# Peptides against a protein of PDB entry 3H8D, part 30

Target 1, 122 residues: chain A of PDB entry 3H8D
Amino acid sequence: DMKRQQRFFRIPFIRPADQYKDPQNKKKGWWYAHFDGPWIARQMELHPDKPPILLVAGKDDMEMCELNLEETGLTRKRGAEILPRQFEEIWERCGGIQYLQSAIESRQARPTYATAMLQNLL

## One batch from the design tools (peptide; aimed at target 1 R10 R93)

Design b2_p17_6_s4 (made by RFdiffusion4, then SolubleMPNN; from b2_p17_6, 5 letters changed)
Fold by OpenDDE base, seed 5:
Structure b2_p17_6_s4 (fold): chain B 122 residues (1-122), chain C 122 residues (1-122), chain A 17 residues (1-17)
Amino acid sequence: as target 1 above (122 residues)
Amino acid sequence: as target 1 above (122 residues)
Amino acid sequence: IEPESDEMEPQVSVPRG
């Protein structure tokens, strides 16, 4: 159903190796999520020292958030929710369009709002 | 089409009578807008000294923003765009559910994402 | 040496009952 609420979130993370370092020596990454209703549609991770990671539902389920949106607590975490464009801008910059397109073409992507939007674009 | 992008905006306004007063004597109101794709679906105005104004497409067209989203420049105004919930929370608090419902029942509301969502709720 | 980072997930939270 295209009437599902599309919600986007971003939280920082620190690498395990940096967890106990002094603040100045902790390199932050960013974890992004797009939820199409209760379930994740896209996930993206920006790392300070390696390429971004893009993940799409259906293809990358085992690497993506397995919790439903409510279980994540993201909706209750102050500062976590972001505007759609705040997600999409980074997604596009990181090659997300091509990544999702390829997942669709290979029949690996589960249908989501994201897949539908891309199909409208192409 | 339910695939249209739903975008929400808020900008402050100062009453005409306060325009040239000292800053401490300017009472701010808030103008809210929900755009369902390029066209406004809902508008809401919070006033410092009178009841909130609720407006819905179809019923209140002549009182609502007549510009398409692009023409408004809202997407380019820093700090103007808000999260859906930031709109909806105020909308709900101001009686927007009932207002839109009545507009639907009276066949005054133009179909929008907002009308569809309400129909899903009821 | 430091371990390679796996994909991150948000912390688990109990759903609001």
Scores: peptide ipSAE 0.029, ipTM 0.600, DockQ to the pose 0.035
OpenDDE base, seeds 1, 2, 3, 4: peptide ipSAE 0.025, 0.027, 0.024, 0.024; ipTM 0.586, 0.588, 0.597, 0.498

Design b2_p17_7 (made by RFdiffusion4)
Pose (drawn by RFdiffusion4):
Structure b2_p17_7 (pose): chain A 119 residues (1-119), chain B 122 residues (1-122), chain P 17 residues (1-17)
Amino acid sequence: KRQQRFFRIPFIRPADQYKDPQNKKKGWWYAHFDGPWIARQMELHPDKPPILLVAGKDDMEMCELNLEETGLTRKRGAEILPRQFEEIWERCGGIQYLQSAIESRQARPTYATAMLQNL
Amino acid sequence: as target 1 above (122 residues)
Amino acid sequence: SHEEILEVAEELEEESE
């Protein structure tokens, strides 16, 4: 029913902007958009646990801008294939995280919940 | 979900003469494919030593890869699949829009998602 | 130019890594 689009933004800590390149610890921010709305958000950090977020339970913590208002489709190198998102998501325990939110009625139905519920 | 049937692939390559040269002397080229479902709709090749090759379904059937998407194994090759814009950016720089527009005007281009996309643009 | 196209293609290859 809707186009699935995935984005990745590598980032460094704000405190690392003026250190030498070897001292800049990298992280990665990810987003899965189910149409205009974000279904899953994922953050890999070099200094704390991975942040996994799903539509519904984590609306407050997730990016609140829809796809057009982010400008992500306009940023070079930002969009990634579905597998590039799914591989990282699975390694972070994302399947169990989304399943747990589904069973406790905290998950908003999206293409992502439909995929986990099907298989 | 015509868009979901669209799949794009890129294979970097080098000539055999450059196989054992230093990495800086390996003149790379790139082979591309746009699959409209099981069949290749557009094929593109950047070469280090000759003009770019642009091929469209219908007009260029003899020159294009004859295998369908499953027969190629490309969906199983690590790093081969690219986003549509990664194909389109190169296709545009090669004159691919003019090449596809001409094939459509000469009615040689078989209707595909690619011809449908160019027509919605015009 | 053809050379510029090859440079863009190389950038895209690197971005896909």

Design b2_p17_7_s2 (made by RFdiffusion4, then SolubleMPNN; from b2_p17_7, 6 letters changed)
Fold by OpenDDE base, seed 3:
Structure b2_p17_7_s2 (fold): chain B 122 residues (1-122), chain C 122 residues (1-122), chain A 17 residues (1-17)
Amino acid sequence: as target 1 above (122 residues)
Amino acid sequence: as target 1 above (122 residues)
Amino acid sequence: SMEEILKLAEEIEEENK
């Protein structure tokens, strides 16, 4: 149902090798998630020193967060929730439109709000 | 310091697409971690429908758990801690010895208890 | 991975209540 609430989240992560370093020497990555209702639709990860990772429901389930939205606790984590555009801007910059489009064309994508939006746009 | 306590953990995960299914229809994966003192040394993931993932400190930091042992809460999670052999048996079966050896030879591995043990054995 | 981290974080939060 496309009437489900779309919610977006971002949390930082620190590389294991940097955990013992001073704060100024800890390079942060960023974990992003798009939840279409209770279920994850898209995930991406920004890393300090490697390419961003893009993941879409259906295609990449085994690599994406397996917790539903309530199980993540993200709705209760201060500062974790972000605006739709804050997710989409990064998604677009990382080539997410092409990635999701390819997943749809190859029949790997599970239908979500994200797939519907893209199919309406193209 | 090789005198650090070596601790091993295992927790299950469920594929996102299986979260809404009945328990008997949820295929579980397994997440394994080896902590050398407070820091992760090795990680592996067993998946129902894809190859196992092997990760070693230094080489795969960006893909491994970034929390130190105390931050994970694993020491307080009932049933999470496993015996060394319970980890090593799976590690060996998945080709972990060769994987870690290759990481050492290519100078990608960070020195840990695991690298030291392998170098003593070979 | 982040999925395990999120799971563990949630468990810690619940345990600390």
Scores: peptide ipSAE 0.083, ipTM 0.613, DockQ to the pose 0.082
OpenDDE base, seeds 1, 2, 4, 5: peptide ipSAE 0.028, 0.035, 0.040, 0.080; ipTM 0.523, 0.512, 0.536, 0.614

Design b2_p17_7_s4 (made by RFdiffusion4, then SolubleMPNN; from b2_p17_7, 6 letters changed)
Fold by OpenDDE base, seed 4:
Structure b2_p17_7_s4 (fold): chain B 122 residues (1-122), chain C 122 residues (1-122), chain A 17 residues (1-17)
Amino acid sequence: as target 1 above (122 residues)
Amino acid sequence: as target 1 above (122 residues)
Amino acid sequence: SWEEILELAERIEEENK
């Protein structure tokens, strides 16, 4: 439904293995999410020492957070919300277009705002 | 660190495939989380038509929500927080003890309050 | 590079503070 509000968020995270290390050993990653209404449509994780992780609804449901936007504190967390272009710029650089396109073609992607937009662009 | 507060939460979730279906077709699952301080130590998902999913820190990091407790709204969501025993009862019924034990033995589990407790019990 | 992308992400974070 194109009436749903599209909202984008980014937060830093510490790698699980680094959680209890000294601050100097806590390498920061970045967690990105695109919410299509209350539900995550795309997720992206940037890591300091491995390739980025791209996740899309339908294909990667088991690796995406099941918390809907209301259940997270993201809308109330200062500095967490980002502009659509701030998400898309990173998404594109990480090969997100190809990743989502492949998921659509394989019928693994659940229809979302993101899949609709891609199908309009291509 | 045994000084960290152990907190447990449960929320209902709708399966991703059912997100945009009519209400009568939205089968409710249950999402459980054990937070060892700010970090998730265990996660559990109950589904209406498939086996439960058990996840433990270290082994299943890529399938567990990267949002720390502060970044979620769970502590502020009425009815979300549950008692330790309410989590453990379901965890035990789902085979969580064996699952965590296996993860410890294979050195896949990150040390948490949960791993420490299990090692004290067994 | 991925490092450049990470740096960009950090800059965006700083701008959003």
Scores: peptide ipSAE 0.056, ipTM 0.695, DockQ to the pose 0.221
OpenDDE base, seeds 1, 2, 3, 5: peptide ipSAE 0.015, 0.031, 0.089, 0.059; ipTM 0.386, 0.685, 0.668, 0.612; seeds 3, 5 fail the geometry check

Design b2_p17_8 (made by RFdiffusion4)
Pose (drawn by RFdiffusion4):
Structure b2_p17_8 (pose): chain A 119 residues (1-119), chain B 122 residues (1-122), chain P 17 residues (1-17)
Amino acid sequence: KRQQRFFRIPFIRPADQYKDPQNKKKGWWYAHFDGPWIARQMELHPDKPPILLVAGKDDMEMCELNLEETGLTRKRGAEILPRQFEEIWERCGGIQYLQSAIESRQARPTYATAMLQNL
Amino acid sequence: as target 1 above (122 residues)
Amino acid sequence: SEEAMEEAARQEEEDEE
């Protein structure tokens, strides 16, 4: 029913902007858009646990801008293939995280919940 | 979900003559494919030593890869799949829009998602 | 042709990163 689009933004800590390149610890921010709305958000950090977020339970913590208002389709190198998102998501325990939110009635139905519920 | 049937692939390559040269002397080229479902709709090749090759379904059937998407194994090759924009950027720089528009005007281009996309643009 | 080669090389480098 809707187009699935995935984006990745590598980042460094604000405190690392003026250190030498070897001292800049990298992280990665990810987003899965189910149409205009974000279904899953993922953050890999070099200094704390991975942040896994799903539509519904984590609306407050997730990016609140829809796809057009982010400008992500306009940024070069930002969009990634579905597997590039799914591989990282699975390694972070994302399947169990989304399943747990589904069973406890905390998950908003999206293409992501439909995929886990099917298989 | 005609868009979901669209799949794009890129294979960097070098000539055999450059196989054992220093990495800085390996003149790379790139082979591309746009699959409209099981069949290749557009094929593109950037070469280090000759003009770019642009091929469209219908007009260029003899020159294009004859295998369908599953027969190629490209969906199983690591790093081969690219986003539509990665194909379109190169296709445009090669004159691919003019090449596809001409094939449509000469009615040589077989109707595909690619011809449908160029027509919605015009 | 040169512009397309440059763009392709940039894309390959970006994907390798």

Design b2_p17_8_s1 (made by RFdiffusion4, then SolubleMPNN; from b2_p17_8, 10 letters changed)
Fold by OpenDDE base, seed 1:
Structure b2_p17_8_s1 (fold): chain B 122 residues (1-122), chain C 122 residues (1-122), chain A 17 residues (1-17)
Amino acid sequence: as target 1 above (122 residues)
Amino acid sequence: as target 1 above (122 residues)
Amino acid sequence: SQEALELAEQIEAEEAA
């Protein structure tokens, strides 16, 4: 249903290896999520010391957030919600268009708002 | 720090493939999490149609919840929090002890309350 | 990427200011 609310979120994260280190030794990454209604459609992780991780629903479900939108604290976390363009700009820069396209072509992607938008653009 | 609060949660989940199906066609699984302080230490997924999935911090970070405890809605979700034994009973039944032990022996496990407890038991 | 991370951090800093 294309009428589902599209919501985007961004939060900083600390690498597992740094979780128990002193604050000065914690390197922050950025975790991004696109929710198509209650369910995650895309996820992206920016790391200070490795390539970005791109994830799309259907293909990467096991590596993505398994909590639905309400089960997360994201809607209640101050400063977490971002504009669509704030997500898309980074998504594009990280090669997300190609990644999603490949997932569609390989029939691994679950249909989402993101897949629909991409198919409209191409 | 062994003084960290150990908290356990369980929520039902709907498989990605069933998310948009009619309610009668949605098969529920169960998602379990053990948080050692703010960070997830163990995760377990019970599925109606496939073997259980066991995940431990360090080894399976990419497949586990990346949100810290506060970033989830779990502490605020009615009926989500469970007793330690409610987690451990299922963990044991699913072969979690062996799974965690193997992760420790292969040096893939991040030290957690769970690894410490196991090492005390063995 | 490093560039993407830097941009994200910059955005966060601007939003926090």
Scores: peptide ipSAE 0.016, ipTM 0.695, DockQ to the pose 0.257
OpenDDE base, seeds 2, 3, 4, 5: peptide ipSAE 0.060, 0.044, 0.084, 0.051; ipTM 0.704, 0.705, 0.668, 0.697; seeds 2, 3, 4, 5 fail the geometry check

## One batch from the design tools (peptide; aimed at target 1 W30 L46 R93)

Design b2_p18_1 (made by RFdiffusion4)
Pose (drawn by RFdiffusion4):
Structure b2_p18_1 (pose): chain A 119 residues (1-119), chain B 122 residues (1-122), chain P 18 residues (1-18)
Amino acid sequence: KRQQRFFRIPFIRPADQYKDPQNKKKGWWYAHFDGPWIARQMELHPDKPPILLVAGKDDMEMCELNLEETGLTRKRGAEILPRQFEEIWERCGGIQYLQSAIESRQARPTYATAMLQNL
Amino acid sequence: as target 1 above (122 residues)
Amino acid sequence: AAARHASAMAAAAEQEAE
């Protein structure tokens, strides 16, 4: 019913902007958009646990801008294939995280919940 | 979900003559494919030593890869699949819009998602 | 034609480096 689009933004800590390149610890921010709205958000950090977020339970913590208002479709190198998102998501325990939110009635139905519920 | 049937692939390549040369002397080229479901709709090749090759379904059937998407194994090759814009950026720089527009005007281009997309643009 | 080819090669190399 809707187009699935995935984005990735590598980042460094604000405190690392003026250190030498070897001292800049990298992280990665990810987003899965189910149409205009974000279904899943993922953050890999070099200094704390991975942040896994799903539509519904984590609306407050997730990016609140829809796809058009982010400008992500306009940024070069930002969009990634579905497998590039799914591989990282699974390695972070994302399948169990989304399943747990589904069973406790905390998950808003999206293409992502439909995929986990099907298989 | 005609868009979901669209799949794009890129294979970097080198000539056999450059196989054992230093990495800086390996003149790379790129082979591309746009699959409209099981069949290749557009094929594109950047070469280090000759003009780019642009091929469209219908007009260029003899010259294009004859295998369908499953027969190629491309969906199983690591790093081969690219986003639509990664194909389109190169296709445009090669004159692919003019090449596809001409094939449509000469009626040689078989209707595909690619011809449908160019027509919605015009 | 040659300019177009060079431009396409440069864009492809940039994409590969990404």

Design b2_p18_1_s1 (made by RFdiffusion4, then SolubleMPNN; from b2_p18_1, 10 letters changed)
Fold by OpenDDE base, seed 2:
Structure b2_p18_1_s1 (fold): chain B 122 residues (1-122), chain C 122 residues (1-122), chain A 18 residues (1-18)
Amino acid sequence: as target 1 above (122 residues)
Amino acid sequence: as target 1 above (122 residues)
Amino acid sequence: MKERHEEALKLAEELEAE
């Protein structure tokens, strides 16, 4: 059987409150996404002044990107796509392994490539 | 919209086992990389005494350089950057077209400039 | 949450256009 392609993306964001500030006052955050085929599997947000946000499919669907991969246009955005390790490095540092594991154990996580890989790791 | 710049690099390497040998006994290999913007698209290694290694993004991510272009310092290393044809000539000779095509067909390759160019060629 | 996503996408589009 054909396996779904795993693709990872990163884009910066400026907080809405900073939108009209001078450039130096626009605090930059980072939005990360892992797509397992057309569907988002994990989302992560780095903020300049608050803890990272970690989100996993099934558990956090309402807080995650609701667009499928093609609808996002991420595949067409210059510089948006990143290597898997560039996502995973940050994911791990932010406690993503523990977060996803807990979601699996609580039966909240939808099975994805990410859940499968974690099951292999543990 | 701005297109990602395609850049190619080549650096020599000495095998760890040869590190302390006399100069004539240090068998030189060559490390090649194709960067599609900041991200590596293809990697190739020529060895003095074993077959070439060909690697493509998506399929071989774990075996490829995980640094983005700026992190590698390649742009600042004198003599490292090469012309596209200097990479492609070796890539073709080593069977790179067939390798990348197979990776595309198996849905393992992530879309890059290299995959797009190959799709245009075929 | 959705607002952050929309802002990120908008910013990415602006950066791409430059």
Scores: peptide ipSAE 0.030, ipTM 0.335, DockQ to the pose 0.047
OpenDDE base, seeds 1, 3, 4, 5: peptide ipSAE 0.024, 0.016, 0.023, 0.015; ipTM 0.528, 0.624, 0.527, 0.618

Design b2_p18_1_s2 (made by RFdiffusion4, then SolubleMPNN; from b2_p18_1, 8 letters changed)
Fold by OpenDDE base, seed 2:
Structure b2_p18_1_s2 (fold): chain B 122 residues (1-122), chain C 122 residues (1-122), chain A 18 residues (1-18)
Amino acid sequence: as target 1 above (122 residues)
Amino acid sequence: as target 1 above (122 residues)
Amino acid sequence: MEAAWAEAMALAEELEAE
């Protein structure tokens, strides 16, 4: 249930087009994930050259991480795990509340911890 | 119950004897806290010039933070909140497991999330 | 877009090894 452990992660990525450039010419993006228990509830991508991408479970499954948390190895990557607020702060700034709200209203969102919290807020 | 939110914090402190010294001569200590819901369960102090101090609720109440979490303002201090593992890693290195174990065995420890976890481990 | 995720995972692995 919603008592599952909520864990949040952030890892950088380099654009494919920058992979072989000098370090100073590699612009970092950031990949964010909220896992509700073993499964991803939200994914967020910050890019250096385009708007952020917000993804929520149920609605965006095809574009989201398909691995369970253990399979990702994120829990074993030093510095990858972030505080809930560190995720939520960016999520909010990127319009995530409205995005998830719309997904719930359209019945596209899978029930998760995140949907439950939002429904309690609204 | 043990389903209370577990939150962990770390803030630096400067020794009173160094307060009016030049910055380069101010050695930082670190104050750590584990809050089990609103109340502190564990406190840990790392010093630049003496052994770490470990404190557990029930046993060491007189030496520990007497404020509830909200009163501390820690939740509003940017950078103060840390991941559970960040606390536990230092706690373990400082002998915290043994310390809390002894406090439980001597019936000095107040039941907290921390004592419950340790009892499950032992 | 899994491309970003895949790259992120690869980069994270590289950073962990350093």
Scores: peptide ipSAE 0.131, ipTM 0.475, DockQ to the pose 0.060
OpenDDE base, seeds 1, 3, 4, 5: peptide ipSAE 0.042, 0.057, 0.116, 0.047; ipTM 0.475, 0.464, 0.613, 0.487

Design b2_p18_1_s3 (made by RFdiffusion4, then SolubleMPNN; from b2_p18_1, 10 letters changed)
Fold by OpenDDE base, seed 2:
Formats: sequence, C-alpha cells, structure tokens
Structure b2_p18_1_s3 (fold): chain B 122 residues (1-122), chain C 122 residues (1-122), chain A 18 residues (1-18)
Amino acid sequence: as target 1 above (122 residues)
Amino acid sequence: as target 1 above (122 residues)
Amino acid sequence: MEAAWEAAMRLAEELEAE
C-alpha cells in the first residue's frame, strides 16, 4: 500500500460564466489532484472568486474525481503532472492538514498515503 | 472481433494561434474518433482553415490517438459521444470511403470494423 | 506542434472540471 506511486496533477479550468468573455476576463481556476496509486486521495480546487475547496477520499467521494488515474489521461497530458511539493504547498496553505485531520478523527477518511503521512506527522 | 462495441466521439479544439484571441476569433475545430472496441479505427479532424484530415488505423497510427478508449476518458465526457451516423456523415463528406478503400488496397489499413464494413459495401 | 487531439482532450477536461 505504501509502495503505491504518489502522483500529483494540476489542470486549469475556466468557470462557465467566463467561457465567452474576452481572454483577459476568463479567470482561471485550478484543479489539483493527488493520486495514491490509481485512485485519488485528495482533490483541491482553487477558484478565482470563492474560497478553495478541499476534498479527501472517503469523506468527499461524491464530489471528487471518480475516474482512476489511467481513465483521466492525466499522465499523458503535458504539464499536468506536478511535483509533490507543488501540491502540498497549496494544500497546506488552504488548511488541508486540518481538513484531513478532522476527516481522520471523524472516521470519514478512507485510508490513503495522505492519511498515513499525516498521522506520522502528528 | 465484429462483436466489439463501435463507439464514436467528437470533441472540439481551438487551434494554438487562436488560444489568446477573443472568443469570437477562437475558431473551433472538431476532432472525431471511431473506436472499434478499445482501439481507435478512424480519426478525423475538421479544421476551420484547412482541409479535413482523415486517418485510419494501420496506415496513420503515428498521427492518430494512441490512447485506448478508457485512457482517453471520452466515455465519461458529457456530449463527447455521438451517434454512428454523426460520424459517418462527416466521414463520407470528407471522402473517407475512398480514403479507407485506398488504404485497404495498398495493404496499409489494419483490419477493423470499418475495413470490414467497407469491404461489404463494395 | 501539439496534435489536435491532445489540445481537444485538454479542452474537454477543462470543460469537465467546470
């Protein structure tokens, strides 16, 4: 389990309201994903006009990407894959540590690499 | 082999030169794909400013989508999947029948559902 | 130059993420 490859991805999105606006007015959000092996462990969304959304496996499954890593095609999309720290930096800034901790404490989090690492940290 | 599911997809693309233009100037092309089971059999590209591109498996492998159907995630993209006739109508209009026929005659086409159907037609 | 399908796939993902 802890031998699974940890991979991180980021892709932009344009909010629907900005789809037909001038390029300068198309505010980009960012979709982040942490995959623990083939399945998503954490998801994060940076929006241009609202607070970040943090999601963790087990707790937020219905709001998270349901595709396995291969199904997403993310590994083949140039520039989509990011370094672990590029994800973690944003995750931490958005309060991800506390969010995941609370999910663990409430027994809502599915065990993942992320849950294991956090428990080692605390 | 003939029992494989035939599925067709269409997604838009914006040409690189138009990426940063105003929405009205972002001319959309269309990418079409025919999957014979998990693998692409035909690909077609409608460009806003140049002739259509037709591609068939075996002959044009290097220019075609190399991902299997699952890897593309197309089956999970709303509006991407189209009816067979929606593909075939465009294919025929673009000279796809002759293109595929020539590929068969030159022994360049990999056998697919498409090649089989064409051979039955002729 | 990026293949058209790659650009299309990226665009489709952006739309899906919305």
Scores: peptide ipSAE 0.068, ipTM 0.420, DockQ to the pose 0.072
OpenDDE base, seeds 1, 3, 4, 5: peptide ipSAE 0.207, 0.163, 0.021, 0.022; ipTM 0.611, 0.532, 0.360, 0.572; seeds 1, 3 fail the geometry check

Design b2_p18_1_s4 (made by RFdiffusion4, then SolubleMPNN; from b2_p18_1, 12 letters changed)
Fold by OpenDDE base, seed 1:
Structure b2_p18_1_s4 (fold): chain B 122 residues (1-122), chain C 122 residues (1-122), chain A 18 residues (1-18)
Amino acid sequence: as target 1 above (122 residues)
Amino acid sequence: as target 1 above (122 residues)
Amino acid sequence: MEEKWKAAMELAEELEKE
């Protein structure tokens, strides 16, 4: 629904195994979230040593952030919010469009702004 | 337009540089084509030694097959025609959805069955 | 696809610099 504000966030994370290593040995991953209104629609994780993880609402609810946007505090974290294209560019590179497509076709995806946009490319 | 038959073809090709090499040294690439009715909508080439090439109608006309389907003779070539999913699976793996998406957004893509299907996923 | 993932990481790193 276009009435819901689409907001995107990115935060770096350190792998648990690297948490207590020296700074030079802490490889940084990236956590991305797309919120369609209050609820997360897409989540993505970039890892320095393994494939990216793509998650879409409805299908991957148990693996995704369970907090609504306000509960996350992301809107209050300086530097966390990113532009839509900054999220989408990474999403696309990681195969997110295909991932979401297959989730829709398998009837696993919950309709979100993200799923709706698949219908609106042309 | 759903009235137009969608047909998909795949043929192996040998690189020009390998044409006169012994059979064991002729690396085989694959040429794929999607025809939306008589006209090619998508073309794809898999190479054993370089990235795949993705081409979409409107944007890449000068790089794509200029023959209409009947002129190609593909319908008369045994073993050339493949199932839609056999094409789409490779197309997706090669980033074809994103490629076509950006072609649409840049206003380069000619509307085809392929572009229409982007609107019809949900 | 791995190259795409690498590019994604690079983009993420560039974003961090902004």
Scores: peptide ipSAE 0.034, ipTM 0.371, DockQ to the pose 0.260
OpenDDE base, seeds 2, 3, 4, 5: peptide ipSAE 0.027, 0.026, 0.027, 0.028; ipTM 0.690, 0.686, 0.685, 0.682

Design b2_p18_2_s1 (made by RFdiffusion4, then SolubleMPNN; its pose is not in this set)
Fold by OpenDDE base, seed 5:
Structure b2_p18_2_s1 (fold): chain B 122 residues (1-122), chain C 122 residues (1-122), chain A 18 residues (1-18)
Amino acid sequence: as target 1 above (122 residues)
Amino acid sequence: as target 1 above (122 residues)
Amino acid sequence: SMPPDPPEPPPEPPAPAP
């Protein structure tokens, strides 16, 4: 339902190999999530030394956040919530439109706000 | 259409009477807007010494922003865009739910994302 | 009193350099 609240989050992550390094030597990645109501619709991971990881509901469920939005505690995490455009801008730059389109065309994407918006754009 | 982008903005305003005062003596109000796609759906004004002003599309059009979102330049104004919850929290506190509900019941409110969301809550 | 017109849209961000 397009009536669900669309919420976007970003949290930093430190690579496992850098967890025990001095703060100066910790390269932070960024974990992004789009929740369409209580369920994740898109996930994106920015790494300092890897290509971006793009994930969409239906296709990549096993690699995505399995927790509902309330369970994540993201709504309560100070500074985690971001504007839609803050997510979309990075998503676009990472090739997220093409990724989601391909997932729709292959019938792998679960219908979400994201899929509906893309279908309105094309 | 529920498919339109919901965007929220907040800008400070200084009362006309305080415009020429020293910075210390300028009480700032806050102007809030909710845009449902290109059109304003809700407007809210917080004043330092007046009750909040609540405005909804259809009912209060003559007192609301007449510019479409692009014309306002708000999307380009650094720090103007806010999270949905940052608007809604203040809207709720100001009695915006009751205000919008009354506007719907009186058939004064133009259908927007805001009216649709309220009807899903009630 | 009508809210002051939103301040004039900030000057168009300079066209992204081609």
Scores: peptide ipSAE 0.030, ipTM 0.526, DockQ to the pose 0.057
OpenDDE base, seeds 1, 2, 3, 4: peptide ipSAE 0.029, 0.025, 0.024, 0.028; ipTM 0.533, 0.469, 0.512, 0.436; seeds 1, 2, 3 fail the geometry check

